# Peptides against a protein of PDB entry 7Q4I: the designs that were tried, part 47

Target 1, 281 residues: chain A of PDB entry 7Q4I
Amino acid sequence: HENSTIAERLYSEVRVLCWIMTNPSNHQKKARHVKRTWGKRCNKLIFMSSAKDDELDAVALPVGEGRNNLWGKTKEAYKYIYEHHINDADWFLKADDDTYTIVENMRYMLYPYSPETPVYFGCKFKPYVKQGYMSGGAGYVLSREAVRRFVVEALPNPKLCKSDNSGAEDVEIGKCLQNVNVLAGDSRDSNGRGRFFPFVPEHHLIPSHTDKKFWYWQYIFYKTDEGLDCCSDNAISFHYVSPNQMYVLDYLIYHLRPYGIINTPDALPNKLAVGELMPEI

## One batch from the design tools (peptide; aimed at target 1 F199 F214 Y219 Y240)

Design b2_p21_7_s4 (made by RFdiffusion4, then SolubleMPNN; from b2_p21_7, 12 letters changed)
Fold by OpenDDE base, seed 5:
Structure b2_p21_7_s4 (fold): chain B 281 residues (1-281), chain A 21 residues (1-21)
Amino acid sequence: as target 1 above (281 residues)
Amino acid sequence: SEREKIYEEAEKLAEEIDKEY
């Protein structure tokens, strides 16, 4: 027996639309495995592609494929969401077809926030954008208000948002969001541990002295520790997760149990007012 | 270090994955 009462409550109160960045060549290879694992825990799951796939629920966006079109695809994806789905959820997650997400942990993090607060969360990087931007690979989640501002206020204005489809997708959306006063939130838990990760768990959990010249250490907005202290017990996402690893993670997180150990969830925090953020940790 | 090797591998993987999109 499992008690999921709190998770069910949050499923209803913190509605998440997940859109997955994919392409036609990855529909069967990667995207379908997202749908069969963590994606089923989203309130709504949409795959953003260049070709329609009714079995996958993939949308054909009017964009070309390739690295130089990722920013274009992101813009069109959010335009599509705004036009068709803006009221279907409170929060809107972008993930790649090799990102794994523990949606319940994301709902827990988002619970105190109003979806009318212009905020977004992810793995915050410090370069290029003054307030920081969220790493594309780790996935990032926008409030409903953030999506509105992005689509209605930022995208139509070339001075606020890059009109070309080229550039780093995560940096460009970060610039656009900053220009319309969408805040880059702090995703860390109460212990200062990260929740969104741009690599697989193994890469973060192994304690070893690393070269500080490695780009990641220069990019992270918040200082992080190594080993088990690197990651929240309520971690939300990991990147570079293979299809096979998605099924392993699903088993480990949702099925495998140490007999005799009962996890009691912490109490939910108080809800914040519109525009209010949690204190920095 | 072992971690440095992992990160190098991750970067290579990232480049490969990025080509897929």
Scores: peptide ipSAE 0.035, ipTM 0.658, DockQ to the pose 0.177
OpenDDE base, seeds 1, 2, 3, 4: peptide ipSAE 0.189, 0.031, 0.032, 0.228; ipTM 0.795, 0.663, 0.723, 0.809; seeds 1, 2, 3, 4 fail the geometry check

Design b2_p21_8 (made by RFdiffusion4)
Pose (drawn by RFdiffusion4):
Structure b2_p21_8 (pose): chain A 281 residues (1-281), chain P 21 residues (1-21)
Amino acid sequence: as target 1 above (281 residues)
Amino acid sequence: ATSEEIFDKSQAEAEERDAEN
């Protein structure tokens, strides 16, 4: 048994819309398993694709397939969400079909922040954007105000926002958001442990690549060695998670527990004013 | 083997990103 009253209260207080980038080849192989595991825990779930699908109720964006059109799919998905869902949620998560998200921990992190604060959260990388950009695979989440500025202020101005559909989707949205005064939030916990992860848990708990010019150690905005200390008890996301591993993480996180060890929730911080972020770690 | 494949893929993606920018 479990008492989920606290999470149910946050479910209504912190509405999260989750959109999943997918394609027809992945509809049954990957996107289905996201819907059956963590996708159903979002306030609203949307599969953004280039073709329709009965099972997923997928939205067909006017965008071709291929890695060269991922940026186009991101722009069209946020335009579609602004057009049809801007008042349906407070927070707007972009995730791949190999991202795993603990949605309850996302509501915990977002609770103190105003949806009118122009901010987005994720795993923060240094290159290409002064204030940093968020890993597309770890998932990143925008405030309602961040979605408004992206669609209303950044997309219509080609100098602020790349008009071609090519490029690293996460780097480009990082540039458009910096150009419209959307803050790159700090998603670490109060102990400085990460919540958003671009790899599976093993790769952060046991870093095999050892600071040997591997891209990750150069890209990370906040320096850390990781290891057994890497990860928050309230971590939000992992990536490169196979469809089978979606169900395993669900089982180990939500079902399996050591008898007599009761997780006691940390108190929720007080709400913040518009434009305010939590004290820096 | 699975971890090596993920790291190789991710490294290739990082190199592609650097080339684009």

Design b2_p21_8_s1 (made by RFdiffusion4, then SolubleMPNN; from b2_p21_8, 14 letters changed)
Fold by OpenDDE base, seed 3:
Structure b2_p21_8_s1 (fold): chain B 281 residues (1-281), chain A 21 residues (1-21)
Amino acid sequence: as target 1 above (281 residues)
Amino acid sequence: SEREKIYEAAEKAAEETDKEY
């Protein structure tokens, strides 16, 4: 028997809508595997596409397909969420159809924050945006207030938010959010370990897997180490996760247990006031 | 953009990893 009482409490108190960036060619290849694995642990799961798929619960957004349309799709996705689902959740996660997310760990990170605080979390990068921006691949989560500001205040103003659909999706939303005073939060745990990861676990856990000149080390906002100390025990996301790896991760995280080792969760932190952030480490 | 090339390289590397599994 597993005691899920705290997880069930957080499921009700920290409601997460997950929207998945996908396309019609990936509905069966990738997106369905998100739905069958980690996506089932979201309070609401929506696939944002250019074609409707009733089996997947995919929405046909009024955008073209291709890498040059990712920013357009993100804008339309959040418009759709604001119009139809803004009250269905407290937090709104963007993930790719090859992102894996431990939703319980995300709820734990988000628990102290008010959804009325204009904040978003993810893997913070330092270039292009003064406060930083969140890596698109690692996934990023907006508070309800952040979504409101993005859709209502930023998107209608070409001076605040890019009107065309071109550009790097994560940078462009990062610019828009900064321009409406949505704060780029610190997603690190109390030990300073990262929670959102733009690569597969192997690339973060194996020391010297990447060259020291690799762009990631220049982009990361907070200093991070490689190896077992790279990642929080409460890590939230990984990117470039294949469909098969999603099932492996589901098994390893939720089913495989070392007999006789019982993890006791840390106490929940105190809730913050509206507009208050956790102290930076 | 240089950034797109970097992400494309990362995607290609990930795809190559997927082919190994």
Scores: peptide ipSAE 0.023, ipTM 0.645, DockQ to the pose 0.077
OpenDDE base, seeds 1, 2, 4, 5: peptide ipSAE 0.024, 0.022, 0.024, 0.024; ipTM 0.637, 0.638, 0.641, 0.653; seeds 1, 4, 5 fail the geometry check

Design b2_p21_8_s2 (made by RFdiffusion4, then SolubleMPNN; from b2_p21_8, 14 letters changed)
Fold by OpenDDE base, seed 5:
Structure b2_p21_8_s2 (fold): chain B 281 residues (1-281), chain A 21 residues (1-21)
Amino acid sequence: as target 1 above (281 residues)
Amino acid sequence: SESKKIYEEAEKLAEEIDKEY
């Protein structure tokens, strides 16, 4: 028996629409496993593709396939969300079909924020965008106001947002969001530990698994350590998670329990006013 | 181009992890 009362409350109060970046070749190989694991914990789950799939609930966006079209797909995905689903959620998560997300931990992070605050969260990188941008692979979450500003204010203006479909998807949305004063939030916990991760847990948890010259250390906006102190106990996402690993993570996180250890959740913080952010650590 | 290289390197790293299992 488990007590899910707080999680159920947050499910109702912090509504999350998850959209998954996928393609027709990955519908069966990857995307369906998201649907069968962590995606079921979203308030709404949509797969954004170039082909419709009724079994998956995939939407055919008017874009081509390939890495050069990821930015185009992101623009069309958020246009679709704004047109059809802007009131169905408070927060809008982008994830890849090989991203694993602990949605309850994301709701916990988002709880104090107003969805009318123009803010988005993820694994913040420092290059190319002055305030930083969120890594595409780790997934990133926009407030409802952030989506509105992106679709209504940024996308129609080529000076604010790139009209071409080429470019790095995460960098381009980061530029657009900055140009409409959407804030790049700090997703770290109260101990300064990260919550969104662009790699699998193993790469973050094992010290010296990567060379100090690895690009990641130059890209991260906030200083982070490797090892057990790398990651929040309330981590939200990992990337490059295989379909099999998604089921393993589901088991480890939601089923496997050390007998006799009871985890008491921290108290919820006070809600912030519109436009207010959590204080920096 | 640099961002593309980042993802390519990350994908290679992920593939290497998958090969170890």
Scores: peptide ipSAE 0.044, ipTM 0.724, DockQ to the pose 0.095
OpenDDE base, seeds 1, 2, 3, 4: peptide ipSAE 0.025, 0.023, 0.026, 0.030; ipTM 0.678, 0.655, 0.683, 0.700; seed 3 fails the geometry check

Design b2_p21_8_s3 (made by RFdiffusion4, then SolubleMPNN; from b2_p21_8, 14 letters changed)
Fold by OpenDDE base, seed 4:
Structure b2_p21_8_s3 (fold): chain B 281 residues (1-281), chain A 21 residues (1-21)
Amino acid sequence: as target 1 above (281 residues)
Amino acid sequence: DEREKILEEAEKLAEEIDKEY
């Protein structure tokens, strides 16, 4: 028997809308497996595509497909969310159809923050954007106020937000958000360990998996290590997760337990005022 | 194989989790 009382409380108090970046060719191959695993733990789950799919609950956005249209799709996705769902949640997660997310750990990270604080979280990268930007693959989560500012203040102004649909999606939203004073938060835990990961667990957990010339080491905003100390015990996301690995992760995280080991959750921190952030580590 | 059995079991467990939400 598990005690889920705190998780249930956070499910109610920290409402998360998850939108999944997908395309028609991936509805059956990838997106449905998100829906059948971690996506069920979102308060609301929406698949953003170029074609409607009633089985998947996919939305057809007025955009083309391909990498050159990902930025266009992100803009239209958040416009759609703002128009139809801005009050359905407090926080708005973007993930790919090969991102795996532990939503309970995300709620724990978000708990102290007001959704009226203009902030977003993810795996912070340092290039191109002064305050940093969040890696697209690791997924990133916007507060309700961040979504409002993005859609209402940034998108209509070509000086603040790129009108063209080309470019790196995560960089472009990062630029737009910075231009409307949405803060790039620190998603690390109290030990300075990361929570959002742009690769599979194996790539982070295995020491010396990559050499020091690997681009990732030049992109990370905060210093991080490989091995067991790479990752928070409350890690939130991993990328490049295959459909099969999603089911394995669901089993390992939610079912497999060492007999006789009981985890006691840490106490929740105090809630922050509007505009207040947790201290940097 | 053993891998397939694990994945099938994991898929079933995922479906059970879905019923809890």
Scores: peptide ipSAE 0.013, ipTM 0.389, DockQ to the pose 0.024
OpenDDE base, seeds 1, 2, 3, 5: peptide ipSAE 0.006, 0.006, 0.007, 0.009; ipTM 0.421, 0.427, 0.415, 0.454; seeds 1, 5 fail the geometry check

Design b2_p21_8_s4 (made by RFdiffusion4, then SolubleMPNN; from b2_p21_8, 15 letters changed)
Fold by OpenDDE base, seed 5:
Structure b2_p21_8_s4 (fold): chain B 281 residues (1-281), chain A 21 residues (1-21)
Amino acid sequence: as target 1 above (281 residues)
Amino acid sequence: SEREKILEKAEEMAKKIDEEY
């Protein structure tokens, strides 16, 4: 028997709409496995594609396929969400069809924040955007107010938001959000450990897995270490997770238990006022 | 209004970020 009382409370109080970036060629290969694993723990799950798929619940956005259209797809996805689903959730997560997310840990991070605060969270990178931007692959989550500002204030203004569909998706949304005063939040835990990861756990947990010259160390906004101290015990996401690894992670996180070890959850923090952020560590 | 308070706080925080860069 599992006590999920706090998780159930957060499911109700911190409502998350997850939209998955996918394409028709990945509906069966990747997206379906998101739906069968971590995606079922979202309050609402939508697959954003260029083709409709009734089995997957995929939406056909008016965009072409290819890497050069990812920004276009993101813009159309958030327009669709704003039009149809803005009141269905408090927070709006973008993830890729090879991102794995522990939604309960995301709700825990988001709990103190008002959805009316113009803020978004993810793996923060420092280049190109002054306040930083969130890595696309790690997934990023917008407050309801952030979505409103993005769709209503940023997108209609070519001076604030890129009108064409080209460019790096995560950088472009980061620029747009900055231009409408949506804050790039700090997603680190109370120990200063990251929660959103642009790679698989192995790449973060194993020391010296990557060369110190690896671009990631130049891009990361906050200082981070490798090894067990790299990652929060309440980590939220990993990227480049294969379909098979999604099922493995689901088993390891939600089913596999060391007998006789009981984890007591930390107390929930106090709720912040509207516009207030957690203090920097 | 609540909206005005949100906007003011967001602007203040954005300004602080700009000053720190």
Scores: peptide ipSAE 0.017, ipTM 0.427, DockQ to the pose 0.019
OpenDDE base, seeds 1, 2, 3, 4: peptide ipSAE 0.005, 0.007, 0.013, 0.008; ipTM 0.388, 0.423, 0.425, 0.361; seed 1 fails the geometry check

## One batch from the design tools (peptide; aimed at target 1 R67)

Design b2_p22_1 (made by RFdiffusion4)
Pose (drawn by RFdiffusion4):
Structure b2_p22_1 (pose): chain A 281 residues (1-281), chain P 22 residues (1-22)
Amino acid sequence: as target 1 above (281 residues)
Amino acid sequence: SNLSLALLLFTLFEPHFDIPSS
C-alpha cells in the first residue's frame, strides 16, 4: 500500500503537460511504452509525430521525418500547444520516446516557481548559449510564460530564432529562449545533486569514460565528477531508456521498497514571486 | 534513500551496454 495524498494535491496544483517527440517507426516500438509507464502520470500527454495513430492519438505535424527536421517538430509542437493547450497546464515538458520521467519529482521541483516566471529547466550544457541550454534527451520543461514568449516573440523574428528546420533541437530552443529573456533554471537539488540525466542511471553512478576529452565532461555547465553521489533522491529523468527498461524503472521506483524504511517528504518551499528563482546552490 | 537503492538495483540487474554517438 501507499499514501499518495501529497502527490495527488501537487497533481492539481502543478499541472504538467508532457509532449513526446516520436515518428511512425517508433509508434509501437517506443512511444506506446512511454504512454503505458510514465506518460499517464502527466496532467496531459501528447505524442508529436509526422503521422496520425489511433493508439497514441498522435498529432501529425506538417514536418518531414529525419534528424534534419527535429528542430521543425519542436517549433510546430510548441506552436500547436500554444494554439490549443496554453491554459491546460502550468508547465510544458518536451521529452523523447527514450526519456524516462518521474513526474512526481518534477512537480516537487516546480512547486515554488510561478508559471508566469519566464524559465525552463533540464540538464544544463555550456556550449553555443551563454546562459546554457538543456539536453533534449534528459527532457526540458518550460513555464507557460516561456511557451508564450517562444511562440509569440521568438518564432516570428528570424534574427532571434532559427527559421530553417535543421540543427540540434535543444541548442536552437536554448538560443530562442535566451533571446526572449527566458531564464535557464538550475534543476539540481539543495545538496547540488542532479535531477535531469541524459544517460541511464548506471552511466552516472559508474562513470566509465574518465574526463578523457569525452563530450559530456566538456558540455556540463555545473562541474561534477558524478559517481555514487551523482543523483538526487528526487531525480526527475533518465534517457537512452529502452522500452523494456521503462517498465523496470516503474517497478523499482514505484513498487519495490525495503520494508520499514519510510520515505519522509522534505517540506515544500514557499511560493516565489513572478521573476524569482530559488537561492542558487 | 529508496530511489538511490532502486537505481543501484537497476544497475546491478540490467546488462551493461554502450551508449551510441549521435

Design b2_p22_1_s1 (made by RFdiffusion4, then SolubleMPNN; from b2_p22_1, 10 letters changed)
Fold by OpenDDE base, seed 3:
Structure b2_p22_1_s1 (fold): chain B 281 residues (1-281), chain A 22 residues (1-22)
Amino acid sequence: as target 1 above (281 residues)
Amino acid sequence: SLFRLALLLYTQITPSFEIPSP
């Protein structure tokens, strides 16, 4: 019997609502595989679409489809969450329908923080936003207070938040959040290793896939190592994960066990005060 | 760690994908 006691405690104390960015053409192709894999480990799982799907638990947002509407869909998704679900969780994860997330590792990262602290986490990028912004593909998680500030303070003000639906979704939310003093947190572990990845594990772990001219090295906010030392032992997310790869990851992470190797979890860190952040490394 | 082993196995089983530009 696996000792799930700490994971069960964190499931109760660090409640996560996961919303999945999808579209009607991807409900069956991608989104249902999120629901069947990592999405079942969220406290609440919602699919944000342009069409309702009762089997998926998909919401029809008042937005058009296509890449040019992603920012519009993100705004309407957080409005919907604020109106219907703001008390159902402490933390609010955005992910794509091809993002894979290890929710237990995210709860471990979030455990010290108050959900009343205006903070969000993800893969931090340095361009366009002074404090940085979180890469949309890696997924990003807002505190309850960050969602409140985004919906109540930022979205109603065209000077703080872009009113049209065009632009890079992750950059535009990053600008809005900065303008309402939501902090772009450091998601790295105690060894300075990343937890949110805007690519598949292969592209982060294998140095041959990382051309030094690749745009990623100009975008990352924190310097990271290449190869097997790139990534935390408690990594949270990967992007461009196919439906088949989601089942492989679920098997490898949750079902495959090496005989005689029992991982003892590290002790939980001390909880921070409201407004307090972990020191940047 | 188990996670490092899972990632190594994942990289051997999964086909390479083209990463689109942002």
Scores: peptide ipSAE 0.127, ipTM 0.757, DockQ to the pose 0.783
OpenDDE base, seeds 1, 2, 4, 5: peptide ipSAE 0.027, 0.081, 0.018, 0.020; ipTM 0.648, 0.701, 0.587, 0.619

Design b2_p22_1_s2 (made by RFdiffusion4, then SolubleMPNN; from b2_p22_1, 13 letters changed)
Fold by OpenDDE base, seed 2:
Structure b2_p22_1_s2 (fold): chain B 281 residues (1-281), chain A 22 residues (1-22)
Amino acid sequence: as target 1 above (281 residues)
Amino acid sequence: SLFRLAMRLFVELTPSFEIPKL
């Protein structure tokens, strides 16, 4: 019998709405595999598309398709969430239809934080935004207050938030959030290891795949090690995960157990006050 | 850790991908 008691507690205390960025051409190819794997561990799962799909619970947002509309889709997705779902969760994860997320590890990271703290987490990048921004592909999670500030304070003001639908989605939301004093949190673990990854595990775990000239090393906000020390033992997300790899990850993480190894979870940290952050490492 | 073992197995069991260009 698995001792899920702490995971069940965190499922109740750290409610996560996951919204998946997708399009009609990916509903069957990608999005349904999110729903069948890690997405089932969200408290609420919504697929944000340009077409409705009742099998996916997909929402037709009033946006066009294509890479140039991703920022438009993100704005409309958060408007939809704010209007219909702001009280359904404490935290609001954006992920792509090829992002894999270990939701329990995300709940563990989020546990000390108040959802009324204006904060968001992800893989922090340093360019374009002074405090940094979170990589779109790794997924990023907003507190309820961060969503409120984004939708109510930032989006209506063209001086705070880009009104057109063009630009890099993750950079543009990062600018908007900074402009309404939503803090770009540190998602690293107590050892300084990253939890959100904009690539598949292979690219992070194998040093030989990364030239030192690779753009990623210039974009990361925090220093990270290569190889097995790249990644937290409580990693949250990986990007460019194929549908088949999602099922493999689901099996390896949730079903594969080595006989005789008992993993005792670490004690939960103390809860922070509203507006308080964990110290940067 | 179990996670590190799972990630090693994942790397071994999954095909290699090209590193995405921005």
Scores: peptide ipSAE 0.183, ipTM 0.745, DockQ to the pose 0.794
OpenDDE base, seeds 1, 3, 4, 5: peptide ipSAE 0.132, 0.126, 0.081, 0.107; ipTM 0.718, 0.719, 0.706, 0.703; seed 1 fails the geometry check

Design b2_p22_1_s3 (made by RFdiffusion4, then SolubleMPNN; from b2_p22_1, 11 letters changed)
Fold by OpenDDE base, seed 4:
Structure b2_p22_1_s3 (fold): chain B 281 residues (1-281), chain A 22 residues (1-22)
Amino acid sequence: as target 1 above (281 residues)
Amino acid sequence: SLLKLSLLLFTKLTPKFKVPKR
C-alpha cells in the first residue's frame, strides 16, 4: 500500500492550474497524451489553442498559429485565466504539449510560498532579462499575484510589455514580469540541484552529450553539472518528451518500485510571509 | 549500469536540441 497522505494534503493546499500550449495539429498527436498522463495530477487542466476541442477541453484563443505567435498566445492564455480561473488555483503552470511535469514535486517546491507573493519559477536563463527569465520549454509557474500583475499592470502598458505578438514568448513574459516587480525565483533544491529541465532526462543525466560551446551553458542562470548530480531527486519538468516517453515516465515514476525500498518524504519547510523568498543557494 | 543502457535507447529518438533562434 502506498501512503499518499502528504501528496493529498499538498494537492488541497497548493492548488495548481496547468495550461498547455498547443495547436489544432497537435491536439491528437501530443496534447491528448498530456491529458492521459501527468495533466491528470493538476487541480485544473486547460489546453490553449487556436481551435476549440471539446474532447480535449481546448480553448480557442484569438491568435494565429506558428512559432511567431507563441507570445500572442501566452498573453491571451493568461488574460483568459485571469478572467475565468484566477480563483480556481494558487499557482499557474505554463507547459508545452511535449513537456512532462511531476506535479507533486512542484507542489513541494511551492508549499512555503504565499500565492500573494509576486514570484514565478522555472528553468532560469540569464540573457536578455536582468533578473533572468524562465525557459519556455521547461515550463514555468506563476503565483496568483504574478498573474494579476502580468494581466492588469503589464499587458495594458506598451512601455512595460510588448504589444505586438512577435518574439520569444519566454523572454517577452520575463521582461513584462520584471517590469511589474514579479521576482524570478530560485527553483533549485537544498543541494543546489535543478528541478525544471529544458530537455529530456537523458540529455541532463548523461555527461559529454554537449560541447562546452553548447548554448545551454551560456544561458543557464545558476551553475549546473552533468550526470546524476545534474538533477534533483524532486525534479519537476522535462521538455522534448515524446507521447510514448510520457507513458514510460508515468509508469517509471508512479508504478515501478524496487521492492523493499521505502522513501520517507522530507519534512515540509515553514511557510514564508507574503513577499518572502527562500534563501538563494 | 543497466540505467545507462535504457537511457541510451531514449537518446536516439530525442529531437536534436533546437537552439533558440536569436
Scores: peptide ipSAE 0.025, ipTM 0.641, DockQ to the pose 0.180
OpenDDE base, seeds 1, 2, 3, 5: peptide ipSAE 0.019, 0.024, 0.020, 0.022; ipTM 0.617, 0.634, 0.620, 0.610

Design b2_p22_1_s4 (made by RFdiffusion4, then SolubleMPNN; from b2_p22_1, 11 letters changed)
Fold by OpenDDE base, seed 3:
Structure b2_p22_1_s4 (fold): chain B 281 residues (1-281), chain A 22 residues (1-22)
Amino acid sequence: as target 1 above (281 residues)
Amino acid sequence: SLTLLALKLFTQLTPKFEIPKE
């Protein structure tokens, strides 16, 4: 019997609503596999689409389909969450239908923070936004206060938030959040290792995939080591994960156990005051 | 770590897992 007592405590104390960016053509191909794998570990799981799907629990947002509508879909998704679900969770994760997330590791990272602190976390990028922004592919998580500020203060003001639906979704939300004093947090662990990854595990862990000329090294906000030391033991997300790969990750993380190795979890850190952040490393 | 071992095995095991058919 696994001792799930700490994970159960964190499930209750660090409530996460996960919303999945999808489209009608991906409901069966991708999104259902999120629901069958890591999405079942969210406190609430919602698929944000242009068409309703009652089997998937998909919402039809008032947006068109295609890459040029991702920013429009993100705005309508957070409006929908604020109207219907703002009290159902403490933290609000955006992920893609090909993002894999270890929700327990995200709860561990979020545990010290107040959901009333205007903060968000993800893979922090440095271009375009002074404080940085979170990579859309890695997924990003907003506090309840960050969602409130985004929907109530930023979205209604064209000077604070882009009114059209065009642009890079992750950059545009990053600009809006900065303009309402939502802080771009540090998601690294106590060893300075990253937790949110905008690529598949292989692209981060295998040095042969890292060309030094790759745009990623110019975009990352924090310097990270390459290869096996790149990634936290408490990693949270990976992007470009195929449906087959989601089931493999679920098996390897939650079902495969080495006999005689009992992982004792580290002690939970002290809770921070409202508005307090962990020191940047 | 176990995470790093799992991630190394990930690519090798991917072709061996079938998606559960409905």
Scores: peptide ipSAE 0.050, ipTM 0.643, DockQ to the pose 0.237
OpenDDE base, seeds 1, 2, 4, 5: peptide ipSAE 0.019, 0.019, 0.024, 0.018; ipTM 0.590, 0.582, 0.575, 0.523

Design b2_p22_2 (made by RFdiffusion4)
Pose (drawn by RFdiffusion4):
Structure b2_p22_2 (pose): chain A 281 residues (1-281), chain P 22 residues (1-22)
Amino acid sequence: as target 1 above (281 residues)
Amino acid sequence: DEHEELENKIDNDFEEDEELLE
């Protein structure tokens, strides 16, 4: 048994809308499994695709398929969410169909921040954007104010926001958000451990590639060696998670526990004023 | 084998992303 009263209170206090980027080839292979595992724990779940689907209730964006249209799908998805869901949630998560998210830990991290604060969170990378951009695969989450500025201020101005549908979806939204004074938040825990991860847990706990010009060690904004210390007890996301591994992570995280070891929750920080972030690590 | 296949997939995906930034 479990007492989930605290998480149920945060469920209502910190509404998270999750949108999943997918395509028709992945509707049954991947997107279904996201819905059956962590997707149902969001306040609202939306599958953004190029075609409709009964099982997912997928939204067909006016965007073609291919890696060259992922940026177009991101722009159309946030425009759709602003048009139809801006007051349905406080926070707006973009995730792939191979992202796994512990939604309860996302509500824990977001609790002190005002949805009116222009901010977004994720795994922070250094290149192409001065304040950094967030890994698309690890998932990134925008405040309601960040979604308003993106749709209302950045998309209509081609100088601030790339108008073609090509490019790295996460780098482009990183540029549009920096250009409309949306802050790149720090998602690490108070001990400095990461919460958002672009790889599976094994690849962060046991880093096989050893600082040998591998892109990850160059891209990471906050320097870390990772290893067994890499990851927060309140980590939020992993990526390159297979459809089967969605169910395994669900079992090991939510069901399997060592008898007599009771997780005691850290106290929630006090709410922050509009425009304020937590003290830097 | 499964581990090596996943590392190859991550590398290929990264290279495709770098081509898009070109």

